Peptides against a protein of PDB entry 7UQJ. Designs and how they scored, part 323

Target 1, 160 residues: chain A of PDB entry 7UQJ
Amino acid sequence: PELYQNFNITPPRGVLFHGPPGTGKTLMARALAASCSSDERKITFFMRKGADILSKWVGEAERQLRLLFEEAKKHQPSIIFFDEIDGLAPVRSSKQEQIHASIVSTLLALMDGMDNRGQVIVIGATNRPDAVDPALRRPGRFDREFYFPLPDVKARFKIL

## One batch from the design tools (peptide; made by RFdiffusion4, then SolubleMPNN)

Design b2_p28_3_s2 (from b2_p28_3, 13 letters changed)
Fold by OpenDDE base, seed 1:
Structure b2_p28_3_s2 (fold): chain B 160 residues (1-160), chain C 160 residues (1-160), chain D 160 residues (1-160), chain A 28 residues (1-28)
Amino acid sequence: as target 1 above (160 residues)
Amino acid sequence: as target 1 above (160 residues)
Amino acid sequence: as target 1 above (160 residues)
Amino acid sequence: DELLKLLREVYPEIMAELEQLKSWLTPP
């Protein structure tokens, strides 16, 4: 928090982790949460899968997203991690159900409604950044992207 | 490529990785893709989950499979990795919906239709090889199988 | 077996691993399976995802659970690991379909029907223990709970 | 052995309790 205030840098609201599956995106999101936690300052880490929000909450997904963001704000500093976010916010096609469009619109509104001074970071992970609605990848939303390459064999022997 | 040409060995079209979950099947598939990629020769790695093809594309799964194989052919040399392939191609039972039978039939036709000269390898990963349609495990399809044992604790520390 | 007999301690039938996703719950369950396996005594490790039992086996989930427990008993000593068990056994709400109630009831009956002398351990993993039916968290079922905290930065630098 | 070492380092308390499960699955 202090470092971002001193450099006049707007803290990223949303970070998109993209890259091949099993490249450690979920692991990195949690490393961030753990590294930002101290004895004095516990970071609350919320995790949801994009597909689970759609499948578990058919007809209440928007409400569950709102509740998630409210809880994250209540427990700030916090990280919201969406795994497989392309499952939550697929690119809007003319064939996509109104339900998906509504959920994406809710997520957009929630991200836009985040106060810049709030200590809530949203991390999205996807294997297919191009399958994520481009509206989520705009400034003030998922405005930073991190590519997770396939760990080379050497990087794998360090992970493995 | 060269090694298979020199030995007059038809390159395997399909490789089935089977074994307990998190034994590194997905990791191995990606290590193969990475190890086969050089600066001069990038291997394109396509990944799909078996269950995702069914759930995300109800009624269009066959079309999505066709598009996947076309894209893999277009970006050859390529690897198509199906994670949880038992979710895509469950054993045909008298109770299985016509939809599953159609998807399996499409995958069979796509694998059979792969030109022997094409540089596309299909890797299926499953925890339950016996839950995969036996028609997929025939010559010219998933004709090689690799068992991924639970890494013994020693093998897991070399993998961790 | 002998140690639990000597101390008059009923061996745990079910262990609930809970904590943030990718804290190593699945890894721990497998490390247990691997560490309990010797050349003379192989532990069979069965893994299912809670959501997959519902999605893959609509209308036969109860039968698949029964078969899973029978197979685990046949291959004892064995571990049954349910990943995302909150997807299989969500808290009973007035809105939950009779299907979920039936599956949960089947799992309850299977866990209750486990002979205390059988060498079958059930491990459930969840990110949301409070989203698991409380009936599963009772004595004789998932009666031990292990919290998986976010690994601290040091633990992650050893994993990464 | 190494995964267990890592898990013991990361989750010493969990691993200590899980050794009881080991003793149940692998009787002497």
Scores: peptide ipSAE 0.013, ipTM 0.273, DockQ to the pose 0.336; fails the geometry check

Design b2_p28_3_s3 (from b2_p28_3, 13 letters changed)
Fold by OpenDDE base, seed 5:
Structure b2_p28_3_s3 (fold): chain B 160 residues (1-160), chain C 160 residues (1-160), chain D 160 residues (1-160), chain A 28 residues (1-28)
Amino acid sequence: as target 1 above (160 residues)
Amino acid sequence: as target 1 above (160 residues)
Amino acid sequence: as target 1 above (160 residues)
Amino acid sequence: DELLELLREVYPEITAELLELIDWLTPP
């Protein structure tokens, strides 16, 4: 009796899209939400910009993240798309530790608290994966990464 | 001898991409640059962000635009992509007239001064085509416009 | 000879979507734009938020509305979607009368001036239909209304 | 969807893997 270890391919709780600006990270997240919403199965797409969560919700950012995840869970299947996630969860630099530490710790707890049975995917997009807190890039969080290269441009790209 | 007036469809000197954020405007511009570049003809792709030209180059914006067009002409065939062009060339409002008037007038002069024989295409991308100075949307400038709809989202888009 | 009154179903110039927040008003507007765009006929979808027209364009709101309708006509077939239209055209309250009166009068004139032969549909979305100026809810303007009830349990669209 | 087709052309592997991922989210 061959024990087929059903490697339950646990769907990634979090997917990190990274690559240069204008490589279609935001478009891909939208196109996925669009294509997988049938008449029978409507995916709810939540878009947030990392810098907007920090700036618009000073002192409420942690609460807004909790509400976002609760709402995504309520409307599952759901995609939470964090555009410019490096603006939300920057690598812990010594000068702005306290506000960033609380937001990152909240996002970590929310991603860790997603039941594997929940139909919620988190997509983070960044132009700078190395600027994202490594704690977010661990298993059970953003545990899959997709590099969006510049399309095969035999062209010289000057990004100034 | 029938004079087939080859209406040389003069390739538009300027193309305006407009539509919601994350609809692939920047990706399309890059993909076009990639697809039109053969081994024999490498297209040079220049990317600039409209707000960055205003903010990073205070007092040098006109000079930076001139240098950009000179460099594009030097490396032709070339694509100049202005992302968020409404940040560079906003509709003339009475309060910020002087700085905007000089930058817009410079961009107009540069687009008008592109020799019809130059293999330089300018692509402007905006989320707000109505926020772009109408002088840029005239023949010989951004004379073609492409709308980028949101993909067929039967999905719930929450744009906060 | 039975007079088939050809009820020329004049396509509504304006459609009002109303219902609680998260009932899919914005999604339905997008899905309609999508479903009516074939490969042969791409519908141009314009989205504006009522509060944004008032706040971002203080003293230019009337001009921005005119430009929006001109652009929609230029790119017809088109859908103009006003999200939170009660923020643009609130019921005339005594304190902010003059600015609101001019914007509402401009929107009324633009909706009245849409030639029936123009392939431009205006969709207004509101959570509070009673907070929309009754002048907008007259024939030839937002003359059709669709209530989006809270569906029984399934798909609450929260557009925050 | 012309945009998804463009993404399939530009990023065939990424698009395929992400579509599989969503098919998993939305099992029949």
Scores: peptide ipSAE 0.058, ipTM 0.364, DockQ to the pose 0.169; fails the geometry check
Fold by OpenDDE base, seed 3:
Structure b2_p28_3_s3 (fold): chain B 160 residues (1-160), chain C 160 residues (1-160), chain D 160 residues (1-160), chain A 28 residues (1-28)
Amino acid sequence: as target 1 above (160 residues)
Amino acid sequence: as target 1 above (160 residues)
Amino acid sequence: as target 1 above (160 residues)
Amino acid sequence: DELLELLREVYPEITAELLELIDWLTPP
């Protein structure tokens, strides 16, 4: 708390977890969701998979994103976790992804539309930060990135 | 390493892990990747999900597979792990899977195109080996299969 | 077994596991599959992801569902587990989901077509029961619902 | 607590920074 207040650092709206698969990105998001729900501090945790938003809601992904952000705002303080966000927001260079481009545009607009004073954090997880649309990795969106390196062999076995 | 050299056994290009979900297939692949990376010998581990390659890269899945194999070859010794490979390479008996058939054809060609001298191992994981295109389970492709039985209840809790 | 016989309770055809992601729904389904397979009584466990049935089998999802239920009936006693069933059976309110509507219709018909005497249990898991087509949550389908609360942090580790 | 402890062991810096972010979301 004190560190962000003292440095006039606008708290990140979006945090990107990136690193090799199985490095604990999704686990960290789940652990945060679990630890933050104390009796005194209820954080509402929303989890979505990027590919699921595209596939489960063909032509409604935009609406589902809007509803998600509205619900998160209604239940603040909230965490929105997008697992596999590279599935939701692929790099626009692919010709056939008009649908993806629209969804990414909606996500951009929703992240930009969050007031800096909103108690809503968006966490995105990806194995490939370079596969995420660079527009999402700009300041005021996913402006903080956490690299999850492969834990050493000893650390991996402790997660088992 | 030594065992494969001494027996003139061409190291399997492809290993299929199969068994019920949560039997540790993905975990074993990750553990293998970790154990094989010593300080002296870094193995590059590539992980992809079969369904993700189909869904995330509509019309580019073939290109992404080619890039993956090229990158694995460039960073050899390497392991390519396909989780849920039955999603990438379903049985060709389904009429409407022209896209899937093309992707499977590309994967077949990439596995066949690996030089026997390449330090690239492909690990596929599936819950349903019979849902994998039989062409992938032929010699020189996924020619070794490891069954992951359901651990007894006690053994499952040790992997957690 | 005995409990369901003694109370004249028609064994549920379908059980819906719902709750936050990572609450152990998939793990419970896997644990049930393991615990129910004694040497004397082999339960055949079928696992599918809802989104995978939609995405992996474009235009064949109905056929794959039929085959799954036929195979489950052939190998009774059986458990069919649908992970992320909200991906398979989204709420019909979305205009563009004609394909989804057909798949849901097929799943409804398959669940309704199971004889009450069949030793086939269908378990669906979702993070969002309200995103599941309400028709699936009716009596004779997913007529039992189990809420998986966020375990306290201690209880989560015991499931690992 | 044990998951968070494990994550603190594996990723002490990341876990600390994320806990600080959470503490910021939930000012006392």
Scores: peptide ipSAE 0.045, ipTM 0.310, DockQ to the pose 0.305; fails the geometry check
Fold by OpenDDE base, seed 1:
Structure b2_p28_3_s3 (fold): chain B 160 residues (1-160), chain C 160 residues (1-160), chain D 160 residues (1-160), chain A 28 residues (1-28)
Amino acid sequence: as target 1 above (160 residues)
Amino acid sequence: as target 1 above (160 residues)
Amino acid sequence: as target 1 above (160 residues)
Amino acid sequence: DELLELLREVYPEITAELLELIDWLTPP
């Protein structure tokens, strides 16, 4: 709390967790949501998989994203966690279907449209940060990145 | 490391991890990669999901497998980990699409084409070893199998 | 075992685990399978993802479901766990392909065709119980539902 | 707490920074 207030640092709206599969990205997002939720301070945790938004909501994905952000804003303080976000927002290529471009555009607009005073954090997790549209990795969106290295064997004996 | 040097045992080219989902197969593969990687001896770890090779690279899966093995050879010592390898190399049936047969044939050829002196280990993980093409489970391919039992509840409290 | 015998309670054929993603549904299903399996009483645990049955077995999904239930019956006592069952049995809509309707119909028939004396339990896990075909949630199918709330940090340490 | 402790042990810097971020989101 105090650190972000004192340094005039605009707190990140979006945090990108990246690293190898099974490094605890999803676990971290969930641990944060659970640890910061007390009886006095309930944080609402929304979780979506990037591929699920595309596969389950073909033609409605943009609407589902809007509804998700509205619901997160309604239940603030909130965390929106996108697991496998590279499945939702792949790097724009000339071969990408117009549908993917529209979903990415919607996510960009939703992140840009969050007021800096809103208590909504977006966490994206990916194994392939370079497969995420660079437009999402700009300031005011996923502007902080955390690398989750492979836990060493010792860290693994703690995880296993 | 030491054990394989002393016994003139040709290190297995392919290791099959099998057992129920969430038994730590992917985790073990990564621990092995991390534990064998020292400051002096960096092991490069390549990870692919079997289903992703088929779904993301329809018509290019054989080429992607070749590129993966070339890249692993270039960055040796290397581990190639195939998660859900039954999705890549399903048991050959008369009803299987010619595409699946071609991918399996390519993987067989790549494993057979690895020089015995190459420091490339292939680890396949599956929940269904019987759904993996038996041709992959022959000597010189996935010739060692490790069963990952369900951790008991106590072991699960140690794993989680 | 003993509790269901003493109370003349017809053991549920189908149990629906629902709740937010990574609330331990898959973990609980496996812990149950492991805890109920003793040296004298091995429970066979079958796991399938709903989306995998559709994606890997296009045109053979019904047959694969039949084979799964036959294999579970052969290896009884057995648990069949469907992860992401909403991917297998989405709510019937006028826009749903005839294929999805056929798969759901097959699953319904298989659940209805289980003799009450068979030691086969079906566990379905979903993040969206309302996206599961209501026909599956009727008595004699998934007739018990368990809500997995977001574990508080303490409850997460009990699940994980 | 044990999971967060585990995560603090495995990723001390990441966990600390993320906890600070969440502490910012949530008013006292």
Scores: peptide ipSAE 0.073, ipTM 0.332, DockQ to the pose 0.298; fails the geometry check

Design b2_p28_3_s3 (from b2_p28_3, 13 letters changed)
Fold by OpenDDE base, seed 2:
Order: structure tokens, then C-alpha cells, then sequence
Structure b2_p28_3_s3 (fold): chain B 160 residues (1-160), chain C 160 residues (1-160), chain D 160 residues (1-160), chain A 28 residues (1-28)
């Protein structure tokens, strides 16, 4: 609390976890949701795979995103975790421009449309931050990025 | 490590884990990645679901496979784990021949293209080895097969 | 076993778990599979994501469902767990009617075709029971529904 | 607690910053 107030930094609505596979990005998001939820303060954790939203809901991905954000708002305080977010909002490649552009545009609008007073944090995880659409990595969206280096052997064995 | 050195067995490029669901195929692959990674020799573990590659990336599955193998080579020593590999390379059924044939052909080429000196192991997991394209089960590809029987209750509870 | 015998309740062929995200629906299904499996009576647990079946197997989803039920019968006693079953059998929306209608029809036929003597239980999990095709929620299919409320902190930490 | 302790051990700085972020999201 104090750190964000002192720095006059609007707390990020979106946090991007990036690093090698098996570095505990997903585990961190889950652990945060678990540990920060108390009897008094129940955080609701929503987990989605980016590429699942893209593929499972061909033609409904936008609707599923809207419904996810509505549900997260309904159950606030909430964490929305997008695993493999590069699968949801890949850097715009020419061949699939129309479908990807709509989903990215929807996610951008949903992140921009979150009121600063909403108790909803969005965590994206990727192995390739450069494969995520740069529009999502702008201020007011995924504006904080955390690098997860490869843990040591002991840490890896516990994460695996 | 020692087991493969002692047996003068060229570590198989491809290992197929097969057995009933919930037998710890995925956990074994992860545990192998963890146990073979030391502070000096950090194994990078890549996990993909076979059917996710097929469906999430309709028209990009071949590219995603190439990128996966390139990344695995970049982060060697590496384990690529394909969960539900029968979903990536099902036995060629007549109706979907064109899309499946391209992905299978790409995976075959990637496995054949792995240099013998590359520290990249590919582990495929399936509940149905007979549902995997026989071309993948040939020498130099998934040429070792391990059957995972149903674990006891204690092992299942830990895997579940 | 005894609980269902004592209540003269025909063991439901299908059980629908519904509730907010992160309420342990998946964990409960796994824990049930583990706890009901003894050394003598090994329950085989099959897990599928509803939307994975829909998307991974575009044009083969029906076959994958049939194969799943055949395998479950072969490995009986079995639990088939469909996570996000609303992704497999969503309420019939006009735009994707043909593909969804076939998969739903196949799942209905498979559930109806399960002999009452078969030791195969189907568990569906959803955050939105109203988004599941009502035809699946009829007697003889997913005819038992269990609401999973938001657990307390201790329960959440165990589920996360 | 064990999982958060592990994450604090492995990623002390990241865990601290993320806990602060969540504490901000959910003021007491």
C-alpha cells in the first residue's frame, strides 16, 4: 500500500510474468491468490490459458473475455490469471490478422475499461514477452513486468 | 544420467510414456527434468499438450512446433514434454488428412533434424500408444516406450 | 459405494459440479477418484476439459468422446471428469449450431448408452450451470448437481 | 503458507512487490 501511494504510481491493473518455462509463474499467481485471501478478504482466482480462449471459443473468444471480466468484477477482489498470454494476444502476424485483432482489441478495451477502483488484477504469464502484442504492455494495461529466472535445483524440484 | 551412461544406450531422442490416465506420466517427466537438473546443469522443461498445439494454432501449429524446438535447443539441455501426444499426431484418419498430415510431417522432420549431439529429449505421453501415428514410434523418434501402470492409492493421491 | 446403496439412490451416471472458479470442483473430482480407489479397487480417473474436446478435435470431437467412454468402460470402475463442461456442451447459440449440436448429441447418446451396471461415473464441472445445455442436465445424464461455495482460506489454499 | 514461503525463498523481491500490489488492491 504505502509504496504505491508514496511513488504516486497508479498500481498496475496488469502484471506480466515472464521467464523460462517452469519458473513458477503460474505457481506464484496461485500462491498470491491463496495467501492474500483471508476469511475477511476472499480473493477470487480466475485462471485461463491464453491459447484456450483463442481456440476453444473460435468466434466467442471476445464474449468469453467479457464474461470473465464481468465475473471477476462480480467476485472482487479478484485475480485474473492468463497463462500463456502470448497465445491470446500474439504479436500481430499478417495471416491471422482479423481473428487475433478482434480478441486483442477486446482485451485492450476490457483492461482500459476497468475502473481504477475495481479490485481486479490481471496477471499475464508468458515465456516470450516479445511475443505479446506491445499494445498490451503499455501503461494502464500490463504495465508491470516481472522476470522469473530459472530457480535452483531445490526450488525446481518443488515447482515441478 | 548414470543409467544411460552405464548402458551405452544413446539416450533416446524420443521417449513415449503410455498407460492409463493419472498414472503419473506428466509427473514423471517433470520429476526427471527436476532430478536431472543440477545447479551446474539446468535442464529446461517444456510442456505442451498435443491437442493444444493442434487446435490453438490452427494454421500455425507447424510454426509453433518449430519455435518450440528452436527454444528447446536454445535452452539445452532440454526436455520437451508432449502431453496427450495422440492429440498432436493421431493415427491418420481419412477425414482430417490434410491438417493432421502437415503437423505430423513437421514433428517428424523436427525429431529427425535433432542433431545427435543436441541435449534435447522429447517425451510424449499418451493413454493410447496405438492412437499415435506409427511413423513417430520408429527408431530415431519415439523409439523407447515406457508403460505406466496404475499406481497404488498413495501414489495416486500424490499425483492427483 | 455404501452411501449410494444406503440411500436407495441410483448412483447418478452424471454429476454436475458447479460454483465459482477456484472452489475445488476439479480437486474434489480428483480426491474422489483417489479416495475411492483402493489397492483392490483401482478407479481410473479420466480428465478432459470440455472446451479442449471441442477445439482440439474440430471434426473428431465425437470420435474422441466415443473413445473416451470406451476406454472408461474398459478401465472400469472409472470416473470421467469434464472440466469446463460448458465449453463442451454450451447452451445452443445460433452461430455455431452445427458443430456444437453434433458434440452435444454424441455426449447425450454416450450418457444414455451407459448401462446402469457400468461402473463409470461422469463428473462435469462448470462455473455456469446455466451455460450447460439443459439436455445434459436431465434425469439419467447430469441429474445430480452439487454447488461448491467459495471455501474458506484454509480450503482455498488446499485447492489452489 | 508453505507455498508462499517457498516463493519468498526463491523470489524474495518479486514476492514482496506482488504482495504489496495485492495489499494495495485490497486495502484493509
Amino acid sequence: as target 1 above (160 residues)
Amino acid sequence: as target 1 above (160 residues)
Amino acid sequence: as target 1 above (160 residues)
Amino acid sequence: DELLELLREVYPEITAELLELIDWLTPP
Scores: peptide ipSAE 0.042, ipTM 0.292, DockQ to the pose 0.240; fails the geometry check

